# Peptides against a protein of PDB entry 5B16, part 43

Target 1, 136 residues: chain A of PDB entry 5B16
Amino acid sequence: TPSRINHNERLEFLGDAVVEFLTSVHLYYLFPSLEEGGLATYRTAIVQNQHLAMLAKKLELDRFMLYAHGPDLCRESDLRHAMANCFEALIGAVYLEGSLEEAKQLFGRLLFNDPDLREVWLNYPLHPLQLQEPNT
Target 2, 136 residues: chain A of PDB entry 5B16 as posed
Amino acid sequence: TPSRINHNERLEFLGDAVVEFLTSVHLYYLFPSLEEGGLATYRTAIVQNQHLAMLAKKLELDRFMLYAHGPDLCRESDLRHAMANCFQALIGAVYLEGSLEEAKQLFGRLLFNDPDLREVWLNYPLHPLQLQEPNT

## One batch from the design tools (peptide; aimed at target 1 L27 Q48 H51)

Design b2_p30_2_s4 (made by RFdiffusion4, then SolubleMPNN; its pose is not in this set)
Fold by OpenDDE base, seed 2:
Structure b2_p30_2_s4 (fold): chain B 136 residues (1-136), chain A 30 residues (1-30)
Amino acid sequence: as target 1 above (136 residues)
Amino acid sequence: EEERLEKALEELKRKLKELYEKRKKEEEEK
């Protein structure tokens, strides 16, 4: 069986892709007239480490990180990076054990504190793309 | 770069709000 470290890294890898994908799809449909450069900028803004770390803090992952890796996270930048990775791993786990829809809902709820923005973000039609879960 | 991206995020939120308001108006007109 894989080590917990390897497992977490794998989940992070998957979560990174899921976050990237969900963000891309939503932006694509929300802004049909926006050029690729603009779409890419918004995507980068959403998935940047500091932003994901902020989302992670909403789930109190900072407490978890300090508990598990406190001595190694003496710098704020290191903590943010670790939190972002942890957030990605969480999304990856939600997708893996649940569904893309569940990941979408969780991510959307965390992205925006304003319920109006959540509604706009979540209620746009998504591309009917079917993805297979990773083989285990 | 981080500042630029933060501004982009704020702009995104603004645009989403505009979309919300537009949708709301359209629904009210129905």
Scores: peptide ipSAE 0.612, ipTM 0.911, DockQ to the pose 0.856
OpenDDE base, seeds 1, 3, 4, 5: peptide ipSAE 0.604, 0.609, 0.611, 0.599; ipTM 0.910, 0.910, 0.912, 0.907

Design b2_p30_3_s3 (made by RFdiffusion4, then SolubleMPNN; its pose is not in this set)
Fold by OpenDDE base, seed 2:
Structure b2_p30_3_s3 (fold): chain B 136 residues (1-136), chain A 30 residues (1-30)
Amino acid sequence: as target 1 above (136 residues)
Amino acid sequence: SSEEKRNEEVLKKLEEEVRELYEKRKEEEE
């Protein structure tokens, strides 16, 4: 169990970075005229524990957490944090065992319930100015 | 918390903005 706990924490670490990266990239392309502060505001909201916990609930990770760690999750806030961490670990695992693309698809599917909005998020239009300077 | 509520509002705004992008794209394709 100690090794598994350590592994899970490592996956959380990786997943946190992946979620933040994917979020940043999509926001950057979706809002080419939005200042850094605005981008950061959206990113913060997307990656907050409460939001990630909500995404985790879509995957029924709450049931998993209660089954595995029920006695340790007496507070709703504790459950939320645990779910968020579990979600990060999941994304980290998907990236590690699969690919960034797979992580992107999973994350995108969960971010937006509306397929149309999901499509926009996943297939963001490249702004003409961004096309002119793709490396800058 | 107040911070959580604020972030929820931000998420709502994000959804609205993405919806606007969708509508614009749809109009351009028609």
Scores: peptide ipSAE 0.643, ipTM 0.927, DockQ to the pose 0.925
OpenDDE base, seeds 1, 3, 4, 5: peptide ipSAE 0.642, 0.641, 0.638, 0.638; ipTM 0.927, 0.924, 0.926, 0.926

Design b2_p30_3_s4 (made by RFdiffusion4, then SolubleMPNN; its pose is not in this set)
Fold by OpenDDE base, seed 4:
Structure b2_p30_3_s4 (fold): chain B 136 residues (1-136), chain A 30 residues (1-30)
Amino acid sequence: as target 1 above (136 residues)
Amino acid sequence: SAQEKANEAALAELKELLKKKYEERKKKEE
């Protein structure tokens, strides 16, 4: 239904921000001496559609997408893009219905198959989402 | 694409950096 599609798009919007935020925070703390350009490079590598699609594949979202949207996803690139969007929506949903910590854990688990790398990644705590009020 | 390849390389590099950090931490804890 259109409402479900809109809901998914909204979740994607949120998930995009969550993925971006988590990635940024972890990179920031993991590499205190890394310049902004390097941070941005690694962030891009993590959040690019191709990579997110790969993460989505670990959740078998590819099968889901082909089942649900096969006629619209005849191209591999289209499928990857759709999978990335779906992954973002999933992360958004996890954050919305669960917590940032849950999103962090899920994302971390998917990011690294190597448990050692995962541990390093997850050892940097994420601060709660905070709204900073202007000092004006 | 070239950009995608660059991103893949960056991701690989990141993983190597993380691995180094892990080893460093492990060594400090010994």
Scores: peptide ipSAE 0.615, ipTM 0.921, DockQ to the pose 0.793
OpenDDE base, seeds 1, 2, 3, 5: peptide ipSAE 0.614, 0.615, 0.612, 0.611; ipTM 0.921, 0.921, 0.919, 0.920

Design b2_p30_4_s3 (made by RFdiffusion4, then SolubleMPNN; its pose is not in this set)
Fold by OpenDDE base, seed 1:
Structure b2_p30_4_s3 (fold): chain B 136 residues (1-136), chain A 30 residues (1-30)
Amino acid sequence: as target 1 above (136 residues)
Amino acid sequence: ETEKENEEILKELEEKVKELLEKRKKEEEE
């Protein structure tokens, strides 16, 4: 359905923004002494399609994609790209229908398999010099 | 390769988060 395609693309757009925002915020607070260039480097690595595809695989989106579009995804690279887009759409949907907090929790759970590392990511300490900064 | 480079960056990030974890543990124990 053309409408479904359009809807998914819109969700991808929204999800892309949410993923980038969450990533930026967490990096900003976790590493208060890291320069902008370093922050950007980590962000790029986190939000790149290859990495998002890996996160998508944790949700078994690969099975979904093969079920729905198997014949059209004969190349591994095509599958990864589609998975990344699907992941963005999912995050967008979670934000849209739920909340930013729910998107944050889902994203954090996928970023780190180690629960202790996940806790650090999700519950970052606020540096004293950042006390006057907006908290989101 | 850019992909490999980014994977290494992600590994570095994880190590940095581990460092933060260890600091937190030490602070809680003191």
Scores: peptide ipSAE 0.622, ipTM 0.916, DockQ to the pose 0.896
OpenDDE base, seeds 2, 3, 4, 5: peptide ipSAE 0.621, 0.620, 0.621, 0.617; ipTM 0.915, 0.914, 0.915, 0.914

Design b2_p30_5_s1 (made by RFdiffusion4, then SolubleMPNN; its pose is not in this set)
Fold by OpenDDE base, seed 2:
Structure b2_p30_5_s1 (fold): chain B 136 residues (1-136), chain A 30 residues (1-30)
Amino acid sequence: as target 1 above (136 residues)
Amino acid sequence: DEEEKRNEEILAELREKIKKLYEQRKKEKE
C-alpha cells in the first residue's frame, strides 16, 4: 500500500478534479448564456486555494492542520495552502469512498451558507423561462 | 491584498446572480 503522504497527495489530485468538475457543471447549467470567460472567472474564484481554505475552515480543518503540521505552518499563506489541499483530499475521499453526489452535496453545503442559494446551486436544470433569459 | 479583494468581489457577484435566479424561481412558483 502507498504511504499516507502519497495517498493524501493522490486524494488531493482527485479532489482537485472533482471540485473543478462540479463547479464547472453547475456554472454551466446555471448560466446558459454566460460567456466562457465569465464562467471561467467564477470557477477560478470558487476553486482557488484562498476560497477552498475558507471552506475548509468551516470543517475546522485548521485545527487538524495545526495539530498535525503546526510547526510547518508558520505563515498564513502556508496554512491556507495546506487547508485547501486538505479540503481537496477530503472531497476526493468522499467521491472515492462515496459518490459524486455525496461530494456535490457536501461541496454545495459549504459553498453557500444561505440555504436558498444552496438550493439553486444544487438543483439545476433551470425552468424553461429562466433558460430563455439573458444572463445579467 | 488586491487579489483577495477581487476574488471576494467576484464571489459576491456570483452570489448575487444566484440570488436573482432564486427570486425568479420563487416568482414562477407563485
Scores: peptide ipSAE 0.641, ipTM 0.926, DockQ to the pose 0.835
OpenDDE base, seeds 1, 3, 4, 5: peptide ipSAE 0.638, 0.641, 0.638, 0.634; ipTM 0.927, 0.927, 0.927, 0.923

Design b2_p30_5_s2 (made by RFdiffusion4, then SolubleMPNN; its pose is not in this set)
Fold by OpenDDE base, seed 2:
Structure b2_p30_5_s2 (fold): chain B 136 residues (1-136), chain A 30 residues (1-30)
Amino acid sequence: as target 1 above (136 residues)
Amino acid sequence: SEELERNNKVLEELRKLVKKLYEERKKEKE
């Protein structure tokens, strides 16, 4: 069996892709008139380590990390990176052992505290222009 | 940090955009 470290790194790899994919899909459908540069800007802001660390804090992953790796996390920046990685691993695990839908729901719940905004993010209708031009 | 502040502003702009979509949906349902 692979080491726990190797497994966690693999989950981080998967989770990173899942987070980026989900973010990309939602942004694409929600903002059909937004140029690629704008889409990329928002995606970057959503998936950056600092933001993911903030999401991780909502799940109290900071407590987990300090408990498990306290001596290795003397710097705030180190803690943030560790939390972001742990968050990615969590999303990866949810996707792997659950489903993309479950990962989407978890991620969406954390992205938006406002339930109204969350609903918009999670439940985006296909825009009429997108329906008219499905190949674009 | 300045980087964090800039990125937080971007996220805030995103929230504003999503809020606009919410308001538009609300109007359509009324």
Scores: peptide ipSAE 0.628, ipTM 0.925, DockQ to the pose 0.859
OpenDDE base, seeds 1, 3, 4, 5: peptide ipSAE 0.625, 0.627, 0.627, 0.625; ipTM 0.925, 0.925, 0.925, 0.925

Design b2_p30_6 (made by RFdiffusion4)
Pose (drawn by RFdiffusion4):
Structure b2_p30_6 (pose): chain A 136 residues (1-136), chain P 30 residues (1-30)
Amino acid sequence: as target 2 above (136 residues)
Amino acid sequence: EEEEEEELEEKLERVQEHLDELVEEKEEEE
């Protein structure tokens, strides 16, 4: 009778929705002209596990992760996938303790390497229907 | 103000171009 609640699969399950939300909102507001197709395309291109793993390496998660040796089979696939999932668990935990804005800042700072692109991603404009009318 | 709008448009174009590169990388991996 093992304990499955001691994993990061909980915070991964939360992080999945967190990353999905951040990507959806940012890709929504930064492109008020783009339809659902491009939005889903960019979103699915970002939430990809390989991309999330390479993006996780920027936090050196492979050095701080509790990845144990398997029975015999242990390729790069298990390691990188573990990084991908553990990253979602991380941002889920940041979303939980810290505010949602801290998840926005984390994922936003981790996405674009150029600091000039982060200023746009983090500071998304209002909706065009809100832009025309300042008050109501 | 006009110069700040032009700089913002250029940043948005760069953000879109970078997102397109990610889409191309995803398609190559598939």

Design b2_p30_6_s1 (made by RFdiffusion4, then SolubleMPNN; from b2_p30_6, 18 letters changed)
Fold by OpenDDE base, seed 3:
Formats: structure tokens, C-alpha cells, sequence
Structure b2_p30_6_s1 (fold): chain B 136 residues (1-136), chain A 30 residues (1-30)
């Protein structure tokens, strides 16, 4: 269905931005002495398809993808790519229907199985994310 | 306060190590 495909692709587009943004913000504040190149390297590693697919597996998206698109996902690389896209779409949907905070919480919970790392990631004091008011 | 900061720094080091591993995995997969 073209309409559903378009909708999913739009959510993926949004989710990709949200995942990258959240990752960037956390890395920026958690590692204030790390240069831009290092920050970018970590961000790339976090948002790469292989890693996002691993996170998606925690939500059993692999089973969903195989059920819905099995014949088209015979190769593992194809499945990983599809899972990563699906994960981004999910995050996009959470942001759209909920909030950035909800997306942050979900993403953070999935990023780390280690409770200590999860805590430092999610509870590190960050600057409030607020929209600037127009000038009077 | 000091103990809390030390704990935080330790966790950040742990996080850094974890991220370094992710980088290595990414490079290996590329």
C-alpha cells in the first residue's frame, strides 16, 4: 500500500532525526572534553544500522519483520537494515504521538542493559531543551 | 558530594569504554 509505505518512510525520516539528536545531546554533555571528531565517531557507532537493529531485536521487531516481510528479507544484512528503519520509525512515532522525553526514555532504556550506564545516560543533568520565544 | 562525583566519573569511564567497543564493532562490520 503506497499510503502506508509513505507514512512509514515519513516516520522513519523523523525518527532518524530524533535518534541522532538525542544521541548528540547526550554525548555533548556527558563528554565535555571530547572533540567534535570523537563525538561524531561515537554518534555514528550508536546510530549505525547494525546497532539499531540490535536495539530493535529487544523489542522483537525481528519477529515482526520476518512475519510481515520474510520473503524479502532472506539476507541478514537486509533484515538488519529493515529492522533499523523500523526502529527509527517507531521512535518517530513515539515522538510524534508522545514527546521527546518519551522518545528519550525509550531509547535510553534500550541502549543499555547495564543499569548503571542507563542511569548515567538518562539522568545526567542536561540543559533544558526549550524553544526560544520570538523577539518582541 | 565528592563521593557522588567520583562515582559519576567512574560511570562515565565505563560508558566511554562501552562506546569504544561499539566503534570497534562498527569498524569491523564496515
Amino acid sequence: as target 1 above (136 residues)
Amino acid sequence: AKAEEERRQKLLEKLRAYLDELVREAEAAA
Scores: peptide ipSAE 0.615, ipTM 0.920, DockQ to the pose 0.854
OpenDDE base, seeds 1, 2, 4, 5: peptide ipSAE 0.612, 0.615, 0.613, 0.609; ipTM 0.921, 0.921, 0.921, 0.919

Design b2_p30_6_s3 (made by RFdiffusion4, then SolubleMPNN; from b2_p30_6, 20 letters changed)
Fold by OpenDDE base, seed 3:
Structure b2_p30_6_s3 (fold): chain B 136 residues (1-136), chain A 30 residues (1-30)
Amino acid sequence: as target 1 above (136 residues)
Amino acid sequence: SAAEQKRLEELRKKLLEYLQKLVEEAAKAA
């Protein structure tokens, strides 16, 4: 229905911002010597549809998409785009219904299969640094 | 500590290598 489509699109909009924000903040503090161009490049790589679709697959959103929209998703590229959108909507919903911290935890857990990278991403002392430099 | 700093630098390097792969994959898909 139009209302459902609108709701999902709104959640996607919110989720896109949350994913972008979390990625930006973590990259910023994890790589204090990395120039803006590098930060932007890696952020783009993390939030690109192809990558988000990969993360979505870990949540079995591909099965959901094929079940709900199979006839409209014959192309792999269409499926990836839909999965990425759905993933963003999910993150948006987690933020909306829960918190930024919960969104961070979910996103971070999915980003890395490597436990060391996951640990540093999720547990890097970002907030203390932000509190020390609130205007930067 | 020095050990913690070294570990962090190693993880930064590892993460950058991972991210670079994502960049390359994105370029191929474009």
Scores: peptide ipSAE 0.583, ipTM 0.917, DockQ to the pose 0.779
OpenDDE base, seeds 1, 2, 4, 5: peptide ipSAE 0.580, 0.576, 0.574, 0.577; ipTM 0.913, 0.914, 0.913, 0.917

Design b2_p30_6_s4 (made by RFdiffusion4, then SolubleMPNN; from b2_p30_6, 17 letters changed)
Fold by OpenDDE base, seed 3:
Structure b2_p30_6_s4 (fold): chain B 136 residues (1-136), chain A 30 residues (1-30)
Amino acid sequence: as target 1 above (136 residues)
Amino acid sequence: SAEREAKLQEKREKLLKFLEELVKELKEAE
């Protein structure tokens, strides 16, 4: 059985992939005329640690991190990095225990305070996922 | 319909403006 630290790092690994995938798919379909450079720039802005930490604040993860790990987070940059990692682990857990749809809904709700932007992001038709072959 | 497409385009433009501002804000914060 993996340690708690190992488990959290694994969830972070999964969450990072989920966040990047969801962001990529949404940008790709929402902006069919946008070139790769623009897609990459906006994806980076959305998924980089600085922004994910901002989203984490909406879940009050900053208070949790300071409570649980305050002495180890002496710098604001360290706190932001830890918050971003925790956010990724949370998304990973939501995907693992729930579904990609649930992860999408949570992420999209946090991305936008504007209802119009949230609606177009969450309700725009996306290509469905394929399931992994059970025997492989 | 043409109306639905126009509405979608308006939202795309609004979203692009949001993303451009996000890029600027994050760059200035570095």
Scores: peptide ipSAE 0.585, ipTM 0.910, DockQ to the pose 0.755
OpenDDE base, seeds 1, 2, 4, 5: peptide ipSAE 0.578, 0.572, 0.580, 0.573; ipTM 0.906, 0.904, 0.906, 0.907; seeds 1, 2 fail the geometry check

Design b2_p30_7_s1 (made by RFdiffusion4, then SolubleMPNN; its pose is not in this set)
Fold by OpenDDE base, seed 4:
Structure b2_p30_7_s1 (fold): chain B 136 residues (1-136), chain A 30 residues (1-30)
Amino acid sequence: as target 1 above (136 residues)
Amino acid sequence: DEKKYQEKLAKLKAYLDELVAELQRRLAEE
């Protein structure tokens, strides 16, 4: 059996993909007229470590990380990176043990504090220009 | 309500634009 660290790294790997995928899908459907560059820019902003770390703070992962790994995370940048990784691992775990839908819901809830934004992100209607695309 | 949806979507886009800008600024500062 893999070590705890190895397990977390694997979950992080999975979570990274899930976050990337969910973000891509939602952006794709939400902004059908936005060019690839714009989509990619939004995606990068959403999934990059700095932003994920911000989301992780909503789960108080910063306190957890400092408590558990403080000596190794003395620099703010190191903490952010670790928080982002932990966040990805969490999403990965939710996907693994639950479903993509559950991961989507959790991620969406954390992405936005504004209920309107959350609603649109999570429950967007299929755009007419994308009727021929599979809805996921 | 399509109108309401478009309004919310516009808000979302604006938020994302701000997010992009903010994170780019932060990255530039570090």
Scores: peptide ipSAE 0.610, ipTM 0.922, DockQ to the pose 0.863
OpenDDE base, seeds 1, 2, 3, 5: peptide ipSAE 0.609, 0.606, 0.609, 0.605; ipTM 0.922, 0.921, 0.921, 0.921

Design b2_p30_7_s2 (made by RFdiffusion4, then SolubleMPNN; its pose is not in this set)
Fold by OpenDDE base, seed 4:
Structure b2_p30_7_s2 (fold): chain B 136 residues (1-136), chain A 30 residues (1-30)
Amino acid sequence: as target 1 above (136 residues)
Amino acid sequence: KEEELKKLLEKLREYLDQLVKELQEQQKLE
């Protein structure tokens, strides 16, 4: 049986893939006319540590991390990185013990505070051929 | 229905654009 640390690292590894996959799939379906570069730009923004840390804060993972690892997280950048990793581990755990759908729901709920955007994000992939990308 | 969805997608796009901008700006500061 792996140590708790090793387990978390493994979960992070899995979660990283899940987050990237979910993000990619949703962007792909939501913006059918957007070129790869644009898709990649959005994906990078969504899945990078800085943003994941923002999502992690919604779950109060910052408080958890400071409680558990406070002395090692004196720098803001260190905290953000740790939060992002923890967030990925959480998503990985949800996927592992639950399903991709559950991971999708959790991730989507955290991505947007706006309920309308949340809904379109979560539900549109089920209707990939419904609409064309709006003009921007 | 379709028009409403188009508006939502546009709103989403704008949100993502803003997110990209904010994150890029923050990266420059670090």
Scores: peptide ipSAE 0.633, ipTM 0.925, DockQ to the pose 0.816
OpenDDE base, seeds 1, 2, 3, 5: peptide ipSAE 0.628, 0.631, 0.631, 0.625; ipTM 0.927, 0.926, 0.927, 0.923

Design b2_p30_7_s4 (made by RFdiffusion4, then SolubleMPNN; its pose is not in this set)
Fold by OpenDDE base, seed 4:
Structure b2_p30_7_s4 (fold): chain B 136 residues (1-136), chain A 30 residues (1-30)
Amino acid sequence: as target 1 above (136 residues)
Amino acid sequence: SEEKLKELLKKLKEYLDKLVAEARAAEAAA
């Protein structure tokens, strides 16, 4: 029987993969003309600790982390890292106990405060090649 | 509509571009 720490680390491992996968899939579909480098750049930005920590903050995981690990998380960078890990573990748990769809929905909901962006992220066309990559 | 979708995708891309910029800025500051 693994310790809680081991369990959390395992969930983090799983969640990291899920977040990476979901991000990759959505970017792939949303930007059919974007080269791998561009896709990877967006993915990196989305899944970086600092961003995941921001998402974690929306769930008020910062309060939990400070409660559970306070003295070890006095530095903001340490807190961000811990929050990101915790977020990954959460996503992993959602996937494990629920489904990929549930993980997708949760992740997407947190990614965007803008409901329009959230919708397009979550409900992109099934046939992405029908779309031209938009100019920005 | 396709036009609306294109507009949303542009908006999404702009948002993601901001994230990229923030990531790069953070990396540069580290």
Scores: peptide ipSAE 0.612, ipTM 0.920, DockQ to the pose 0.860
OpenDDE base, seeds 1, 2, 3, 5: peptide ipSAE 0.611, 0.611, 0.609, 0.606; ipTM 0.923, 0.923, 0.921, 0.922

Design b2_p30_8_s1 (made by RFdiffusion4, then SolubleMPNN; its pose is not in this set)
Fold by OpenDDE base, seed 2:
Structure b2_p30_8_s1 (fold): chain B 136 residues (1-136), chain A 30 residues (1-30)
Amino acid sequence: as target 1 above (136 residues)
Amino acid sequence: SAEEQRRLEELLEKVKAYLDKLVEEYRASL
């Protein structure tokens, strides 16, 4: 229905912001000496459609999308874009119905298959300078 | 401990390597 499509697009809008925010925060903490340009480069790579689509594939959203949309997504690029959008909508829904923490955990689980790297991403200790300036 | 710190640094380097790979893949897609 048109209302459901609108709702999904709204969730996508929210999810896009959540993913970008979480990515920004974790990069900021992980790389305290990295300049803004470097942080932005990593963020772009993480949140770009191809990567988000890859994360979506881990949830088998590709199978879902093909079932739901079929011929409309026959092109790989179209499917990838749709998967990325669906992923954003999912994160948006998790945030909306749950919490930012839940969205963070889900995103982290998908971002890194290696549990040790995931742990570093999620819980990297604050740099001493960051501890001295907690509001920065 | 020093060992824990080294482990953390090692993991951080692996995270960085992964992110660098993502950057390269993204640039290649442009």
Scores: peptide ipSAE 0.628, ipTM 0.926, DockQ to the pose 0.920
OpenDDE base, seeds 1, 3, 4, 5: peptide ipSAE 0.627, 0.626, 0.619, 0.624; ipTM 0.926, 0.925, 0.922, 0.925

Design b2_p30_8_s3 (made by RFdiffusion4, then SolubleMPNN; its pose is not in this set)
Fold by OpenDDE base, seed 3:
Formats: structure tokens, C-alpha cells, sequence
Structure b2_p30_8_s3 (fold): chain B 136 residues (1-136), chain A 30 residues (1-30)
């Protein structure tokens, strides 16, 4: 059996892919005329550690990290990095034990505080041309 | 409807503004 550390790292690996995938899909649908470079720029901003750490703070993971790992987190930057990793592991766990839909809903709720913007992000109407794309 | 489409475009504009701010914050952190 893998160690706890290895298990968390595996979940982080999975969660990183899920966050990346969800972000990519939603950006693709939201901005059908935006070039790849623009899409990639937005994706980078969304999934970068500082932003994911902010999302993690909404789940009060900062308090958890300080409680469980305080002595190992002597710098604010270390805390942010750890929080981002923990957030990815959480998303990975939600996907693994639940579903992609559940991961999508959780991520969307955290990404946007404004419910109207959240609704657009989660349920953007597809352009007719986008319906021609094969299922992923 | 036209009103619904206008509302959607307004929301998309706000989403874009939000994302633009995230990009600026990211660049400032580098």
C-alpha cells in the first residue's frame, strides 16, 4: 500500500489534470472566437498556485495546513504552494470518489462569488458549431 | 430572446473582466 504522502501526491496528480481539463473546457465554450494563446493565458491565470491557494482559503484549508503542517511552513510562499497542492488533491479526491460533475460544481462555486457569473461559467449555452465537435 | 442575448453578452463581458484581472495579478506576482 502507498504511504499517505504518496497517496496525496497521486491525488494531486489527478486533481491537477481535472482542474486543467475543466478550466480548458469551460474557457473553450465561453470564448469560441478567442485564439489558443488567449485561452492558454486565462487558463494559466486560473490554475496558477497563488490563485488555487486563494480558492483553498475559501475552504479554510489554510487553517488546516497550519494546524497539521505549521512547522514545515515557515514562509508564506510555502504555505501558498502547499495550499494549492492540497486543493488539487481535494479536487482529485472529489473526482475519484464522486464524479467529474461534482468536481466541476465545486470548482465553479469557488471560482466565482457572483452567482450570475458562476451560472454562465457552469452552464454556458453551446454555439451550434461547437455541437459538431466529437465527444471527448 | 434579444433581451436574454444582451444579458448573456453583458455577463460574458464581466467574466472576461474578471479573468483579465486574474491575469494582471498573475503577472504582478512574477
Amino acid sequence: as target 1 above (136 residues)
Amino acid sequence: SAAEQERLQELLKKVKEFLDKLVEEYRASL
Scores: peptide ipSAE 0.646, ipTM 0.929, DockQ to the pose 0.906
OpenDDE base, seeds 1, 2, 4, 5: peptide ipSAE 0.646, 0.645, 0.643, 0.645; ipTM 0.930, 0.929, 0.928, 0.929

